# Peptides against a protein of PDB entry 3JWR, part 362

Target 1, 323 residues: chain A of PDB entry 3JWR
Amino acid sequence: TRELQSLAAAVVPSAQTLKITDFSFSDFELSDLETALCTIRMFTDLNLVQNFQMKHEVLCRWILSVKKNYRKNVAYHNWRHAFNTAQCMFAALKAGKIQNKLTDLEILALLIAALSHDLDHRGVNNSYIQRSEHPLAQLYCHSIMEHHHFDQCLMILNSPGNQILSGLSIEEYKTTLKIIKQAILATDLALYIKRRGEFFELIRKNQFNLEDPHQKELFLAMLMTACDLSAITKPWPIQQRIAELVATEFFDQGDRERKELNIEPTDLMNREKKNKIPSMQVGFIDAICLQLYEALTHVSEDCFPLLDGCRKNRQKWQALAEQ
Target 2, 298 residues: chain A of PDB entry 3JWR as posed
Amino acid sequence: TRELQSLAAAVVPSAQTLKITDFSFSDFELSDLETALCTIRMFTDLNLVQNFQMKHEVLCRWILSVKKNYRKNVAYHNWRHAFNTAQCMFAALKAGKIQNKLTDLEILALLIAALSHDLDHRGVNNSYIQRSEHPLAQLYCHSIMEHHHFDQCLMILNSPGNQILSGLSIEEYKTTLKIIKQAILATDLALYIKRRGEFFELIRKNQFNLEDPHQKELFLAMLMTACDLSAITKPWPIQQRIAELVATEFWEQGDQVGFIDFVCTQLYEALTHVSEDCFPLLDGCRKNRQKWQALAEQ

## One batch from the design tools (peptide; made by RFdiffusion4, then SolubleMPNN)

Design b2_p29_3_s3 (from b2_p29_3, 17 letters changed)
Fold by OpenDDE base, seed 3:
Parts: structure tokens; sequence; C-alpha cells
Structure b2_p29_3_s3 (fold): chain B 323 residues (1-323), chain A 29 residues (1-29)
């Protein structure tokens, strides 16, 4: 395609030029081409292209295929969300120095997972899918959409000309897919809530050890969530704008819940209760985000900007809630 | 099997309950 030709021929700017190492990164001013260029840079600077012998054209095609398989009519859970998740992962790996704690396969898997974790997202949560008796709810008992996202990820990875993992051994491929699946599934906040207590307790007791395979898996899950939720850490103007996108998508779901399911939406998904957004954001930060970024910062102090950003945004939302 | 069906139904129920808890949490915010 013309798009592929343009991407493949483009000079990829440095990570410094693209600012993709910054936790404060914003994609708002980036074209789709620039987001793809940033993604190439992430793979390159993490040594994934070299270590796994990725062909440049194949990587370009894969990126464009991933981007294409996000829906454009979804307000938040689109390519830009996936891209920002991957960028936060990249920043956490580089600036947060987590790269030194992980294997190349884990890094590869996390980056692919971050980009892929919401593939074909429909702008509705698992509860809606379950309650609507969607065919996907018949296939999967839990993490319905995350299973679908992984299925889409696997489909793309196996599509002709998109096989970025073709340079891996069979064992490396299996390991990578396992980690990708686990990482995508970990983005189900229900699973996060279920598992986070173990992680926080390990940190609290100073018993956290990345050499333990179970704790490694747990950490990768927590890291995925930290990147997935990283909008909450962004500078206030960015945070506020992203929160509007989230609210838009949630309100669209709430409208569908009323219309299609004949249920009253939750306050979060009720456009009539938009005035509660600030207080809801405070609650979200307190109940979901703060402890995660505290724990992540304990694993790597260089991740502090995520925690600091989260705290600052809590203050901003609290101030709005008091008005 | 009937046993497999029951397990799937239980898993669906548990998942739904977890989703509802998450939704309630998100509502209480």
Amino acid sequence: as target 1 above (323 residues)
Amino acid sequence: SEEERRRLEEERREHLETLEELERFLRQM
C-alpha cells in the first residue's frame, strides 16, 4: 500500500527527537505516520529489531496492520490508546530502567502486547459484552474482550507479511506468545484487582524478587496495567483531554445500556452525571492507581514521574470536585 | 458434559460478579 511504502521509506527520528522516552509524552500533535515511526523507534531502541532479526518492511506492515485493526469510531480504546500504552512501556523500560530487569523476550512480548492489548475494542466493557449476551461471551468466561484482543493479536502476527516473530526459535516463539497472552489478559482490571494485593504485599514485605518466575509474571501484569492506565499520570492538560475521551466512550456505552439492555447506567457511564467525573477520578486514583505507581516506583525509583503525575492529577481532580 | 457446563456457568457467574464489583467501584468514584 501507499501507506506502507511511505512508512518503510521514511527516516525514523531518534527517540530523543520523538520524545518517546518521556513519561510526559503526548501523541495529540502526531500524525498516524508519526505514531508508526515512534513505534518503529521503540522496537529499534529496545534492540528488538536486531536481536530478533526483524525485517523493516515486515515490522512496518505489522504496525500498520495493528493500527488498522483498531476501530476509528471508538473514542478512547483506539490506536492512540494502544500507542500511548506502548510509549509508556517504552518510557518505563528506558527512562524507568526496567529494561535491565527483563529479558529480551519479555520486552518483545510487552511491547507487542501493549500495542495489541485492545485490538478491535468495541468501546464497551466486558460487563456490557456479558450482559448483551454477545457471541464472545459464549466463548470466554472471563476477560472476554482481552481474549478477543489476544486472538486478534495472534491473527495479525500470523498474517502474511506481518510475521515479526519469524526470526524466533520455536521455543522463543512459544514463550513470547505466552507472555503476550498473559500481558493482554492482565489489562482486564478485574484481574488486576484480584492480583494486585499479592504484588503490593511482596513489595511491602520486601520479598519481591524478579528471579522468581511467578513474581516475574505478576510484575509484568502490574507493569502492563501501569502502562494501560498511564493517562492518569500525564501532565494535567493531557490528562484532562484524555479523561474527556474516556468519558465520551463511557457515556456512549451508557446510552447503549439504556437503549439496548434497558438498564440504568452507572454514574461513570451516565452522561447526565458528568458533574461527578472529578470525584470519580479521585476515587479511581485512590482505589486503583496510586498504590500501583507507588509499588512500581519501589521496584524502580526512576518510574517516580508516573507516581508524581498521578498525585498531581489527583490534586487537580480533587480541586474540581470541591467546586 | 454436565460437569463442564456447570463449571463454565460458575466461571461466568464469578466473572460477572467481578465485573459488577469493578463497575460498582467505578461508580463509587
Scores: peptide ipSAE 0.062, ipTM 0.711, DockQ to the pose 0.422; fails the geometry check
Fold by OpenDDE base, seed 5:
Structure b2_p29_3_s3 (fold): chain B 323 residues (1-323), chain A 29 residues (1-29)
Amino acid sequence: as target 1 above (323 residues)
Amino acid sequence: SEEERRRLEEERREHLETLEELERFLRQM
């Protein structure tokens, strides 16, 4: 395609020029081509292209294939969300110095997972999929959408001309796919809530050890969630704009719940409850976000900007909730 | 097997309950 030719022939700017190492990064000003260039830079600067002998054209095609398999009519869970998740992962690995704590296969898996974790997202949550008796709800018992996202990821990775993992041994390939699956499934907030207590306890007791395979898996899951939720850490103007996109998607779901399922939506999904957004954001930060970024900062102090951003946005949302 | 079906139904129920708990938490705010 012309898009592939343009991407493959383009000069890839430095990470410094693209600012993709910054936790404060915004994609709002970037074209789709520039987001793809940023993604190439992430793979290159993490040494993944060299270490796993990726062909440049294959990587370009894979990126474009991933981007194409996100829906444009979804307000938030689109390519830009996946791209921002991957950018936060890159920033956490580089600026947050987590790269030195992980293997190359783990880094490869996390970056692929971050880009792929919401593939073919429909702008509705697992609860809606279950309640609507969607065919996917018959295939999977839990984490319905996350299983679907992984299936889409696997389909793309095995598609002709998209096989970015062709340079891996069979063992490396199997290991990478296992980690990708675990990482994508970890983006289900229900699984996060179930598992986070173990992580926080290990941190609190100073018993956290990345050399333990189970604790490594747990950490990768927590890191994925931290990157997936990273919009809450962004500078206030960016956070507000992203919160509007999230609210738009949630309200679209609520409208569908009324129309298609004949149910009253929750306050989170209810367009008529827009005035509750500030208080709901405070609660979301307190219940879900703060402890995660605190624990992540304990693993790597260089991740503090995520925690600081989250705290600052909590204050901003609290001030709006008091008006 | 019937046992496997029951386990899958229980896992599905537990997952739904966890999502509902998250939603309830967000409603209490």
Scores: peptide ipSAE 0.019, ipTM 0.479, DockQ to the pose 0.741
Fold by OpenDDE base, seed 2:
Structure b2_p29_3_s3 (fold): chain B 323 residues (1-323), chain A 29 residues (1-29)
Amino acid sequence: as target 1 above (323 residues)
Amino acid sequence: SEEERRRLEEERREHLETLEELERFLRQM
């Protein structure tokens, strides 16, 4: 395609030029081509291209294939969300110095998972999929969409000309796919809520050890969630704009719940309760986000900008809730 | 004032209810 030719021939700017190591990064001014260039730079600077012998054209095709398999008519869970999740992962690995704590296979898996974690997202949650009796709800009992996202990821990775993992041994390939699956499934917030207590307790007791395979898996899950939710950490103008996209998508679901399922939506999905957004954001930060970024910062102090951003946005939302 | 205290208590209750709803929602995902 013309897009592939343009991407493959383009000079990839440095991570410094692209600012992709910044936790404050914004994609708002970037073209789709520039987001793809940023993604190439992430793979290159994490040494993944060299270490796993990726062909440049294959990587370019894979990136474009991943981007193409996000829906354009979804307000929030689109390519830009996946790209921002991956950028936060890159920043956490580089600026947050988490790279030094992980294997190359874990890093490879996390970056692929971040880019792929919401593939073919429909702008509705698992509850809606289940209640609407969607065909996907017949395939999976739990984490319906996350299983679908992984299936889409696997489909792309095995598609002709997209096989970025062809340089891996069979054992490395199996390990990578296992980690990708676990990482994508970890983006189900229900699983996060179920597992986070173990992670926080390990941190609190100063018993956290990344050399333990179970604790490593737990950490990778928490890191994925931290990157997936990273919009809450962004500078206020960015946070506010992303919150509007999230609200738009949630209200669209709520409207569909009324129309298609004849149910009253929850406050989070209810357009008529738009005035509750600031208080709901404070609640979300307190219940879900703060402890996660505190724990992450305890593992790596260089991740503090995520925690600081989250705290600052809590204050901003609280001020709006008081008006 | 007693009115201000009552308002703050109501706001806190509404906030807690919203949190509980969010947690229930997230558990159903």
Scores: peptide ipSAE 0.057, ipTM 0.657, DockQ to the pose 0.024
Fold by OpenDDE base, seed 1:
Structure b2_p29_3_s3 (fold): chain B 323 residues (1-323), chain A 29 residues (1-29)
Amino acid sequence: as target 1 above (323 residues)
Amino acid sequence: SEEERRRLEEERREHLETLEELERFLRQM
């Protein structure tokens, strides 16, 4: 395609020029082509292209295929969300120095997972899918959408001309797919809530050890969640804009719940309760975000900008809730 | 004042209810 030719022939700017190592990064000013260029830079600077012998054209095609399989009519869970998740992962690996704690296969898996974790997202949560008796709800009992996202990821990885993992041995391939699946499934916040206590307790007791395979898996899950939720850490103007996108998508679901399912939406999805958004954001930060970024910062002090951003946004939301 | 104390208790209750609803919501995502 013309798009593939344009991307494959383009000069890829440095990570410094693209600012993709910054935790404060914003994609709002970037074109779709520029987001694809940023993604190429992430793979290159993580040594994934070299170490796994990726062909440039195949990588370009894969990126465009991933981007194409996000829906444009979804307010938040679109390509830009996946791209920002991957950018936060890249920043955490580089600026946060987490790269030095992980294997190349783990890094490869995390980057693919971050870009793929919401593929074909429909702008509705697992509860809606289940209550609407969608065909996907018959395939999976839990983490319905995350299983679907992984299935889409696997489909793309196996599609002709998109096989970025063709340079891996059979064992490396199996390991990578296992980690990708685990990482995508870890983005189910229900699983995060279930597992986070173990992680926080290991940190609190100073017993956290990345050489333990179970603790490694747990850490990768927590890191995925930290990147997925990273909008809450962004500079205030960016945070506000993203919060509006999230609210738009949630209100669209709430409207559908009322119309299609005859259910009164929760406050988070109720368009009539917009005035509660600041208080709900404070609650979200306190219940979900703060402890995660505190624990991540304990693993790597260079991740402090994520925690600092989260704390600053909590203060801003609290001030709005008091008005 | 007794009125200010009641207001603070009501605000705390509303906040707790919001948190519980949020947690329930997030578990269903």
Scores: peptide ipSAE 0.019, ipTM 0.462, DockQ to the pose 0.024

Design b2_p29_3_s4 (from b2_p29_3, 17 letters changed)
Fold by OpenDDE base, seed 5:
Structure b2_p29_3_s4 (fold): chain B 323 residues (1-323), chain A 29 residues (1-29)
Amino acid sequence: as target 1 above (323 residues)
Amino acid sequence: SEKLLEELEKKKKEYLETLEELEKFLEQL
């Protein structure tokens, strides 16, 4: 395609030029082409292209395929969200120095997972999918959308000309797919809530050990969630704009819940309760975000900008909630 | 089997309850 030819022929700027190592990164000014160039740079600077012998054209095609399989009519859970999740992962690996704690296969899996974790997202949560008796709710008992996202990821990875993992051995391929699946499934906040207590307790007791395979898996799950939620850590102007996108999508779901399911939406999804957004954001930060970024910062102190950003945004939301 | 379907339905129900708890938790915040 013309898009593929343009991407494959383009000079890829440095990570410094693209600012993709910054936790404060914003994609708002970037074109779709520039987001794809950033993604190529992430794979390159993590040595994934070299170590796994990725063909440049195949990587370009894969990135464009991933981007194409995000919906354009979804306010928040689109390519830009996936791209920002991957950028936060890249920043955590590089600037946060987590790269040195992980294998190349784990890094490969996390980057693919971050880009793929919301593929074909429909702008509705698992609760809506269950309550609407969607066909996907017949296939999976839990984490319905996350299973679908993984299925889409696997479909793309196996598509002709998109096989970025063709340089891997059979065992490396199996390991990578296992980690990708676990990482995508970990983005279900219900699973996060269920598992986070174990992680926080290991940290609190100074018993956290990445050499333990179970603890490694747990850490990768927490890292995925930390990147997925990383909008809450962004500089305030960026955070506000992203919160508006999230609210738009949630209100669209609430409107559909009223119309299609004949249910009253929750306050979070109720357009009429927009004035509660600041207080709900404070609560979300306190209950979901703060402890995660504290624990992540304990694993790597260079991740502190995520925690600091989260704390600053809590203060900003609190000030709005008091008005 | 019917037994497997019942187990799957039970797991779906348990997960839906977990999602509702998550939604309520997010509202209480």
Scores: peptide ipSAE 0.237, ipTM 0.784, DockQ to the pose 0.376
Fold by OpenDDE base, seed 4:
Structure b2_p29_3_s4 (fold): chain B 323 residues (1-323), chain A 29 residues (1-29)
Amino acid sequence: as target 1 above (323 residues)
Amino acid sequence: SEKLLEELEKKKKEYLETLEELEKFLEQL
């Protein structure tokens, strides 16, 4: 396609020029082409292209295929969200110095997972999918969308001309897919809530060890969640704008819940309760985000900008909740 | 003041309600 030709022929700017190592990064001013260029740079600077012998054209095609399989009519859970999740992963790996704690296969899997974790997202949560008796709800008992996202990821990875993993051995391929699946499934916040206590306890007791395979898996899950939620860490103007996108999507779901399911939406998804957004954001930060970024910062102090950003945004949301 | 305490208790209640809603939301994911 013309898009593929343009991407494949383009000079890829440095990570410094693209600012993709910054935790404060924003994609708002980037074109779709520039987001794809950033993605190429992430793979390149993580040595994934070299170490796994990725063909440039295949990588370009894969990126465009991933981007194409996000819906444009979804306010938040679109390509830009996936791209920002991947960018946060890249920043955590590079600036946060987590790269040195992980294998190349884990890094490869995490980056693929971050880009793929919301593939074909429909702008509705698992509860809506379940309550609407959607065909996907018949396939999976829990984490319905995350299983679907992984299935879409796998479909793309196996599609002709998109096989970025073709340079891997059979064992490396299996390992990578396992980690991708685990990482995508870890973006289910219900699973995060279930598992986070173990992680925080290990950190608190100073018993956390990445050489333990179970603890490694747990860490990768926590890192995925930290990147997925990273909008809450962004500079305030960016955070506000993203919060509006999230609210838009949630309100669209709430409107559908009323119309299609004949249910009253929760306050989070109720357009009429927009005034509760600041207090809900404070609650979200306190209940979900702060402890995660504290724990992540304990694993790597260079991740502090995520924690600092989260704390700053808490103060901003609290100030709005008091108005 | 008693009024300040009442206001703080109200805010605390509203916060707890928000957390409960969030928890319920997450349980539904």
Scores: peptide ipSAE 0.029, ipTM 0.515, DockQ to the pose 0.024
Fold by OpenDDE base, seed 1:
Structure b2_p29_3_s4 (fold): chain B 323 residues (1-323), chain A 29 residues (1-29)
Amino acid sequence: as target 1 above (323 residues)
Amino acid sequence: SEKLLEELEKKKKEYLETLEELEKFLEQL
């Protein structure tokens, strides 16, 4: 395609030029081409292209295929969300120095998972999918959308000309797919709530050990969630704009819940409760975000900008909630 | 097959309860 030719022929700027190592990164001013160039740079600077013998054209095609399988009519859970999740993963690996704690296969899997974790997202949560008796809710008992996202990821990885994993051995391929699946499934906040207590307790007791396979898996899950929620850590102007996109999508779901399911939406999904957004953001930060970024910062102190950003945004939301 | 369906329904119910707890938790925020 013309888009593929343009991407494959383009000079890929440095990570420094693209600012993709910054935790404060914003994609708002970037074109779709520039987001794809940033993605190529992430794979290159993580040594994934070299170590797994990726062909440049195949990587370009894969990135464009992933981007194409996000819906354009979804306010928040679109390509830009996936791209920002992957950028935060890249920043955590590089600037946060987590790269040195992981294998190349784990890094490969996490980057693919971050880009793929919301593929074909419909702008509605698992609760809506289940309550609407959607066909997907008959296939999966839990994490319905996350299983679908993984299925889409697997479909793309196996599509002709998109096989970025063709340089892997059979065992490396199986391992990578296992980690990708676990990482995508970990973005279900219901699973996060169930598992986070074990992680925080290991950190609190100073018993956290990345050489333990179970603790490694747990850490990768927590890292995925930390990147997925990373909008809450961004500079205040960026945070506000992303919060508006989230609110738009949630209100669209709430409007559908009223119309299609004949239920009163929760305050989070209720357009009439827009005035509660600041207090809900404070509560979300306190209940879900702060402890995660504290624990991540304990694993790697260079991740502190995520925690600091989260704390600053809590103060901003609290000030709005008091008005 | 009936036992498997019952187990799947039970897991589905447990997951729904978890989602409702998450929703309530997010609503109390």
Scores: peptide ipSAE 0.277, ipTM 0.804, DockQ to the pose 0.410
Fold by OpenDDE base, seed 3:
Structure b2_p29_3_s4 (fold): chain B 323 residues (1-323), chain A 29 residues (1-29)
Amino acid sequence: as target 1 above (323 residues)
Amino acid sequence: SEKLLEELEKKKKEYLETLEELEKFLEQL
């Protein structure tokens, strides 16, 4: 395609020029082409292109295929969300110095997972999918959408000309797919809530050990969630704008819940409860986000900007809730 | 098998409860 030719022929700017190592990064000013260039830079600077012998054209095609398989009519869970998740992963690996704690296969898997974790997202949560008796709810008993996202990820990875993992051995390929699946499934906040207590307890007791395979898997899950939720850490103008996108998508779901399922939406999904957004954001930060970024900062102090951003945004939301 | 169906239904129920807890948690926010 012309898009592929343009991307494959483009000079890829440095990570410094693209600011993709910054935790404060914003994609708002970036074109779709520039987001793809940033993604190439992430793979290159993590040594993934070299270590796994990725062909440049194949990587370009894969990125464009991933981008194409996000829906444009979804307000938040679109390519830009996946791209920002991957950028936060890249920043955590580089600026947060987590790269030195992980294997190249784990890094490869996390980056692919971050970009792929919401593929074909429909702008509705697992609760809606279950309550609507969607065919996907018959296939999967838990994490319905995350299983679908992984299936879409696998489909793209196996598609002709998109096989970025073709340079891996059979064992490396299996390991990578396992980690990708686990990382995508970890973006189900229900699984996060279930597992986070173990992670926080290990950190609190100073018993956290990345050489333990179970603790490694747990850490990768927590890191994935930390990147997925990273909008909450962004500078206030960015956070506020992203929160509007999230609210738009949630209100669209609530409107569908009322119309299609004949149920009253929750306050989070209720357009009429827009005035509750600031207080709900404070609660979300307190209940879900703060402890995660605190624990992540204990694993790597260089991740502090995520925690600091989260704390600053809590203060901003609290001030709005008091008005 | 009937046993597999029962296990799937049980897991579905447990997951729905977890989602409801998450929704409540997000609402209490």
Scores: peptide ipSAE 0.164, ipTM 0.746, DockQ to the pose 0.418

